# Designs tried in a protein design run: peptides against a protein of PDB entry 2FGR. Part 36

Target 1, 331 residues: chain A of PDB entry 2FGR
Amino acid sequence: SSVTLFGIVDTNVAYVNKDAAGDSRYGLGTSGASTSRLGLRGTEDLGGGLKAGFWLEGEIFGDDGNASGFNFKRRSTVSLSGNFGEVRLGRDLVPTSQKLTSYDLFSATGIGPFMGFRNWAAGQGADDNGIRANNLISYYTPNFGGFNAGFGYAFDEKQTIGTADSVGRYIGGYVAYDNGPLSASLGLAQQKTAVGGLATDRDEITLGASYNFGVAKLSGLLQQTKFKRDIGGDIKTNSYMLGASAPVGGVGEVKLQYALYDQKAIDSKAHQITLGYVHNLSKRTALYGNLAFLKNKDASTLGLQAKGVYAGGVQAGESQTGVQVGIRHAF

## One batch from the design tools (peptide; made by RFdiffusion4, then SolubleMPNN)

Design b1_p11_1_s2 (from b1_p11_1, 4 letters changed)
Fold by OpenDDE base, seed 2:
Structure b1_p11_1_s2 (fold): chain B 331 residues (1-331), chain A 11 residues (1-11)
Amino acid sequence: as target 1 above (331 residues)
Amino acid sequence: GLEAIVLSWVP
């Protein structure tokens, strides 16, 4: 048996030119290239190809030293694994987010990521972004000739909000093909939540694909999210992403990504474009820079996620520019 | 394995 302490400290200087009042924000931010974290993990060989595992991981905020406290809300799992794959018990990424965010060239972190995994409504559930769940059981298959899958179920434990009595229940999964330079996946999920104290289903469908040409990688996402409400109609968003990355000089990586968020309930679009660069000083330490532009149309109020500086919205129809320059260190 | 480390890079 072994226990490994691991982590990432990622801290940046960040700027956004507009907040909700139209004012600029700047300061020291966190998690611009990778989410800062502290974790413990270990495995035990049980013989016969069976292994037990644990994983405990929490977010680190290097700008304030975790002033809001530390917890294991990123992951807190016990697992069994073998030739059958892996079963996990405990809070984790839901299978759909775990697989489909792998096509985001910005690793769902900082000002550049695909923002489709979001609470697009006034959802009252704790995880209405579709990223993680409490009380989760997950199963992941091995890879068989490229084919793989993952499935998950989270118990609601009779959590109530207003008249909704099954809040936090998740069911979802993906099927994928991962072989050499090609990856492709289809994910489906439903989460039970509440909007305005009324039972609401968060339905999600996501298609992802990538191809690595060696000299460059292309990646894409297509997503539909629906908050299905009995009263007031559905809140639907169609999200699209296309990105490219390329190695530079053997120690760098350049990334360019575009996303479109078509917010049907407010008949409004947002366009995001991000340029990123990572410079590896070593296998564990990198410098990085991100430049992002977000254009809201009509009633859209989306903001770039400059964590630790400003992650709120902007005024309707306003554009926002963001910059992050930082250090990432892994241990 | 290396894949489990890469999957942990998701926020």
Scores: peptide ipSAE 0.009, ipTM 0.397, DockQ to the pose 0.046
Fold by OpenDDE base, seed 1:
Structure b1_p11_1_s2 (fold): chain B 331 residues (1-331), chain A 11 residues (1-11)
Amino acid sequence: as target 1 above (331 residues)
Amino acid sequence: GLEAIVLSWVP
């Protein structure tokens, strides 16, 4: 058996020019290029091509030293793997987010990522962003000639919020084709939650694709999220992303990503554009900078996710500029 | 179920 201690400490100086009051926020932030984490993982060969695995991973907050504590909420799985693929038991990324966030050139963190995996409806479930689930069983196929898939089910365990009696139930999966420079995937998910104490279904469909031209990579996402409410009508968001990345001088990477969030329930759009640069000082240490612009239209109040500094909204129709400059260290 | 989801997303 092997046990590996691993982690990332990613800490930055961050600035946003507007908060909900229209004031600037600045300070020391976390997870600007990669989510800071501490983890333990291991595998055991059981013979016959069967392996057992475990993975325990929690988030690190380098700005406050985890003053609110440490947990394994990022992942806490036991698994069996072999020629059949991998079965996982425990809290993890749901299969849809695990696959479809791979098309985000900003690694689902900092001020630049695709923000489509969001709680768009003030859902009262802890994971109403569609990223992770408790009580999750997941299955991942091997890659067969490029084709692969993942499926997941999370038990609600009769968890209630208000009159909703199935909160936290997840069902979802993806199909994908991953071959050489090409990746494409379709993901479908439903999560049961509550809005205003009433049962609500969070439905999600996501299409992702990327192509690596060697000199540059293009990546795209198309997503619809729909909170289906019995009372008050549906809360629908269509999210679009297009990104490009290119290696620079063998030690750097430049990234440019645009996203559009068409928030149908408020007839309002938000536009996000982010320029990022990563400079590798080594295989484990990098400097990075992100510059993001978020333009809200009409009733849109979206804010950039400057974790540790400001991740709240802005005033309706206001634009926000964000900057992060930081160090990422992996071990 | 997944089928009901798929059908709900087909326009």
Scores: peptide ipSAE 0.010, ipTM 0.481, DockQ to the pose 0.012
Fold by OpenDDE base, seed 5:
Structure b1_p11_1_s2 (fold): chain B 331 residues (1-331), chain A 11 residues (1-11)
Amino acid sequence: as target 1 above (331 residues)
Amino acid sequence: GLEAIVLSWVP
């Protein structure tokens, strides 16, 4: 058996020019290039091609030293793997998010990420962003000729909110083709939640693709999220992303990503554009900078996710500019 | 725009 301690400490100086009051925010933030984390993982060979595994991972907040505590809410799984693939038991990324967030060139973190995986409807469930689930069973196939899939089911355990009786139930999966420079995936998920104490289905479909040309990588996402409500109609968001990255001088990477969030329930769009640069000082240490612009239209109030500084919304129709400059260290 | 239906496969 093996046990590996691993982590990332990513801390930045961040600025946003507007908060919900129209004021600027600045300070020390976290997770600008990669989510800061501490984890333990290990494997045991059981013979016959069977392996046991565990994975325990929590978020680190380097700005405050985890003042709100530490937990394994990023992942807390036991697994069996072999020629059949991998079965996981425990809290994890749901299969859909695990696969489809891989097309985000900003690694689902900082001020530049694709923000489509969101609670668009003031859902009352703990994971209504569609990223993770408690009580999750997941299965991942082997890669066969590029084809792979993942499936998951999370038990609601009769969790109730108001009149909703199946809160936290997840079912979802993806199919993918991953071969050399090409990746493409389709993800489908349904999560049971509550909005205003009433049962609500969070339906999600996501298409992702990327191609690595060597000199540059292109990546794209198409997503629809629907919160199906019995009262007030569906809350639908169509999210689109297109990004490019390129290596610079053998030690750097430049990233440019655009996203559009078409928020149908409020007939309002938000446009996000982010320029990022990563400079590798070593295999483990990098400097980075991100510059993001978020343009809200009409009733849209989206804010850039400058974690540790400001991650709230802005006034309706307001634009926000964000900057992060930081250090990422992996161990 | 993008229009999709997620089929429920939960009994």
Scores: peptide ipSAE 0.006, ipTM 0.471, DockQ to the pose 0.014
Fold by OpenDDE base, seed 3:
Structure b1_p11_1_s2 (fold): chain B 331 residues (1-331), chain A 11 residues (1-11)
Amino acid sequence: as target 1 above (331 residues)
Amino acid sequence: GLEAIVLSWVP
C-alpha cells in the first residue's frame, strides 16, 4: 500500500475593469493557471492484476487560508482497477466533464477557460454546471486501439427542491478516440434539477477534438446545454471554442483561446478571447499571466472568473477585461 | 429583471 500527499498552491494578483455596478475590482486571487488543491491518494496491489485505490482532494484558497473551511468536494473516491479498466465510487468529476474539459487549453481554471460547463438557467441543484456529482458511480474503460469510454450514474437519494423530485440524478458518458497526436470525444449527459422550484432536465451534448502538431496544438469544443423546464420553455445555450497553444523556448507555453456563447433564451451572444503565458521555473514552479476579454451583446451579463477577486456578472451588453499574474507551485 | 446569473463555478 502507498499513500501520497500532493497539492498545488496557485495565487495571483487579479484585475477586472467592471463588476455588476460598472466598477473595477482588484486584489489577490487564487487558481489562475491550475486549481489550488490539497490531496491524499494511494493504491494497494490485491494480486492477479487487481488494485484498490483511494483519492481525497479539496480546494485551497491561499488568499484567505480557507476561511470557509476545507472539504474533499473536488474528489472523494474509492476505486478498483485492472485489465477491465477502473470503477470509482464517490464524489468526482462526472465522466463527461472529466473527458471534455481536457480540450480546454486553460484547464477549466482562471479567467481564460471554456465556460460552457455552466448553470445557464439559475438551476437550484448543487452541481448544475455539469462538472461534478455526489453519490457517483463511474466506470472508465482501458484504451483499446485508441478507443476509450467512460460512464457515470449519480443517485438522487430522493432529494427534492420545491415540487421537483430526483434532484441530483446524473446519467452520462463519453466515447473517445485517443491515438498519438489526435484526440476526439463525444459526451452526452442528463442531470435532474429544479428551476424556480419546478422539475428541470439539464441535457448536455459536447464534441471535442485536438491535434498536436509538435510545434503547436489545436483544440476545439462544440457544446449544447438545454435546461428543459416543465413551465416557461427551454433554456438553450450553444457554446463554441477554438484554441491554439505552442511551446516557447523550451521553458514556456503560449495559449490563445476564443469562445462564443449563444444564449438562445435571451437571444444574446458573448464572445471570450484569452491570451495566456506560462513560464516554467522548474517542473513544479511556474510564473503565469492571463489577459481575457469578454464581450457581452444585448441581454448577456457574463463575467470572467477571477476567483478570490470577482467572479460575478456585469451589466447587460457590457464588456469586461481581466488580468491575472501569479505563481503556481506543485508538491 | 437582472437574473443574477450566479456563476456557481464550483471548480
Scores: peptide ipSAE 0.008, ipTM 0.403, DockQ to the pose 0.017; fails the geometry check

Design b1_p11_1_s3 (from b1_p11_1, 3 letters changed)
Fold by OpenDDE base, seed 2:
Structure b1_p11_1_s3 (fold): chain B 331 residues (1-331), chain A 11 residues (1-11)
Amino acid sequence: as target 1 above (331 residues)
Amino acid sequence: GLEAIVLSWTP
C-alpha cells in the first residue's frame, strides 16, 4: 500500500478591461493554467489483479491562503479497480465532464477554456454546471482496442427546492474511441434541478474529437445544454469549440482556441478567442501567459473566468479582454 | 425582469 501527497500551486497576475460596471479589474489570481490543488491518494493491492484506492482532493487559493476554508470538493472517492475497469464511490467529476473536458486545450482552467459546462439557466442546484456531483457512483471500462466508456449515477437523497423533490440526481455517461493520435467521444447526461423553485431537467449532449499530428494537435467540441422547464419554456445553449496546439522549441507549447456560445433563450451569441503560451522551466514548473477576447452580442453578458480577480459578467453586448501571466508548480 | 443568470463556471 502507498499514500501519496500531491498538489499544484498556480498563481498569476490577471487583468480584465471590463466588469459589470464597465470598470477594469486587476490583481493576483489563481489557477490560470491548472487548478491549484492539494490531494492525498493511495492504492492497496488486494491480490488477483484487484486494487482498492482512495482519492481526496481540494482546491487551493494561493492569493488568500484559502480564506473560505479547505475541503475535498474536487474529489472524495473510494474505488475498486482491476481487469473489469474501475468503480468509484463519492464526489467526483461526472463521467461526461471527465471525458469531454479532455478536448479543451486550456484544460477547463483560466480565461481561455471552453465554458459550455455551465449553469445557463440560474439553476438552483449546487452542481448545475454539469461538472461534478455529490453522492456519485461511477464506472469506467478498460480500453478495448480503443473503445472505452464511463457511466455515473448520483443520488438526489430527496433534496428539495421549491416544488422540486429530486434535486441533484444525475444520470449520464460517454462512449469513446482512443487509439494513437485519434480521440473521439459522445457524452449524454441528465441532471435534476430547480429553476424559480420549479422542477427542471438539465439535459446535455456533447461530441468531442482530437487528432495529434505530432507537429500540432487539433481539437473540437459540439455541445447542447437544455434546461427543460414546464413553465416559461426551455433554456437552450449550443456551444462550439475549435482549437489547435503546437510544441515550440522543445520546452514550450502555443495554443489557440475559438468558442461560440449560441444562447437561444435570449437569441444572443458570444464569441471567445484565446491565445496561450506555456514555457516549461522543468517537468514540474512552468511560466504561462493567456490572452483572451470575449465578444458578447445583443443580450449576452458572459465574462472571462479570471479566478481570484474577476469572474462575473459584463454589460449586455459588451466585449471583454483578459490577460493572465503566472507560475505553475506541481509537487 | 430577466433574473441575472448567475453564470457560474468552476472547473
Scores: peptide ipSAE 0.010, ipTM 0.401, DockQ to the pose 0.015
Fold by OpenDDE base, seed 4:
Structure b1_p11_1_s3 (fold): chain B 331 residues (1-331), chain A 11 residues (1-11)
Amino acid sequence: as target 1 above (331 residues)
Amino acid sequence: GLEAIVLSWTP
């Protein structure tokens, strides 16, 4: 049996030039290159190729010392694994997000990430971003010559919001091919939620692919998220991402990522472009800088996610510039 | 169901 303590402390100075009032925000933020975390994990060999595992992981907010408390909401799983793959019980990344966020060159955090995994519809469910679920059972296949898959189901436990039942129910999965420089995946998910106290299905389809040329990596995402509402019509967003990364001087990595969020319900687009640089001081410590531009058009109010500083929206049709400069340390 | 997601998907 083993138990490993692990974590990341990632803290930055962040700036955004506009908030919802049009004012600048700046300060100390968190999780600009990787989500800050503290975790415990371990495995037990049960013999016969069977292993038990546990994983407990919570987010760290280094700017305030976790003033709002600490929890294991990032992951709190027990698992069995073997030649059949892995079964997990407990809160985790849903299989679709676990796989499809891997194509995000900004690691689904900071001001640069793909923001497609979002609550686009003012959904009232706690996980209406499609990233994690409570009461989750997940299964992950082994890799069979590159082919792999993951499936998940989350129990709603008869949670209700307004007249909506089954809130928090998730069903989803992905199929993937991961071999050498190539990765490609298709993910499908449905989550039950509420919008305005009414039953709503959050449907998600995501395609992802990446290719590592050695000298550079190209990555892409295509996603449709649809909040299907009985009243008021569907809230559909098509999200597109294309990114490239390259090693620099053996100790650095440069990243450039573009995303487009076509918000059909408001006939409005947002364009995000982010330049990032990571400088490895060691295997565990890095300096980083991110520069992001978010252009909202028409009724779009999207904001960059400068966690710990400002993660809210902006005025409709306003553009936002964000900067993060920080330290990431892994232990 | 998941099939309905696929059928309802449009670029």
Scores: peptide ipSAE 0.007, ipTM 0.518, DockQ to the pose 0.012
Fold by OpenDDE base, seed 3:
Structure b1_p11_1_s3 (fold): chain B 331 residues (1-331), chain A 11 residues (1-11)
Amino acid sequence: as target 1 above (331 residues)
Amino acid sequence: GLEAIVLSWTP
């Protein structure tokens, strides 16, 4: 049996030029290049190619010292693994987000990430962004000639909100091909939630692909999210992403990513463009900078996620500029 | 279910 303590402390100075009042926000923020975390993990060889595992991981907020407390809401799993793949029990990334966020060149963190994995409809469920679930059982296949898959089911445990039952139920999975420089995946998921106290299905379809040319990597995402409401019609968002990354001087990485969020229920688009740079001082320590532009059109109110400084929306049709400069340390 | 997600996809 082994136990490993691990973590990341990522802290930055962040600025956004507009909040919901039109005022600038600035200060010390967290998780600009990687989500800050503390975790414990371990494995036990059970013989015959079978292994047991555990993983406990919580988010760290270095700006306030975790003033709201610490928990294992990032991951809290026990697992069995072998030649059949891996079965996980407990709160984790849902299989769809675990796979399809891997095409985001900003690693689903900071002001630059693909924001398609979002609560688009004021859903009242705790995980209506489609990223994680409670009460989750997951299965991941081995890689067979490039082909792999993951499946998950989360129990609702008869959770209710208003007149909605089955809140927090998840069913989803992906199929993928990962071979050499190529990765491609299709993910499908449904979550049961509530909007305005009424039953709502959060349906998600995501296609991702990337190719590593050695000198540069290209990555793309196509996503549709649909909150199917019993009353008031569907809230549909089509999200598109295209990104490129390249190594710089053997110690750096430059990243450029564009995303479009077509918010059909309000007939409004938002455009996001982000330039990022990471400079590795060592294998474990890096400096980074992010510059992001978010252009809202018409009724769109999206804001950049400058965690620890400002992560709210802006006024309808307003554009936001964000900057993060920080240090990431892994242990 | 999952089939309803695929069939309900609209651009």
Scores: peptide ipSAE 0.029, ipTM 0.741, DockQ to the pose 0.012
Fold by OpenDDE base, seed 1:
Structure b1_p11_1_s3 (fold): chain B 331 residues (1-331), chain A 11 residues (1-11)
Amino acid sequence: as target 1 above (331 residues)
Amino acid sequence: GLEAIVLSWTP
């Protein structure tokens, strides 16, 4: 058996020019290029091509030293793997987010990522962003000639919020083709939650694709999220992303990503554009900078996710500029 | 279910 201690400490100086009051926020933030984490993982060869695995991973907050504590909410799985693929038991990324966030050139963190995996409806479930689930069983196929898939089910365990009696139930999966420079995937998910104490289904469909031209990579996402409410109608958001990345001088990477969030329930759009640069000082240490612009239209109040500094909304129709400059260290 | 998601999808 092997046990590996691993982690990332990613800490930055961050600035946003507007908060909900229209004031600037600045300070020391976390997870601008990669989510800071501490983890333990290991595998055991059981013979016959069967392996057992475990993975325990929690988030690190380098700005406050995890003053609110440490947990394994990022991942806490036991698994069996072999020629059949991998079965996982425990809290993890749901299969849809695990696959479809791979098309985000900003690694689902900092001020630049695709923000489509969001709680768009003030859902009262802890994971109404569609990223992770408790009580999750997941299955991942091997890659067969490029084709692969993942499926997941999370038990609600009769968790209730208000009159909702199935909160936290997840069912979802993806199909994908990953071959050489091409990746494409379709993901579908439903999560049961509550909005205003009433049962609500969070439905999600996501299409992702990327192509690596060697000199540059293009990546795209198309997503619809729909909170289906028995009372008050559906809360629908269509999210679009297009990004490009290119290696610079063998030690750097430049990234540009645009996203559009069409928030149908408020007839309002938000536009996000982010320029990022990562400079590798080594295989384990990098400097980075992100510059993001978020333009809200009409009733849109979206804010950039400057974790540790400001991740709240802005005033309706206001634009926000964000900057992060930081160090990422992996071990 | 997943089928209902696909059928209810609208751009």
Scores: peptide ipSAE 0.017, ipTM 0.610, DockQ to the pose 0.012

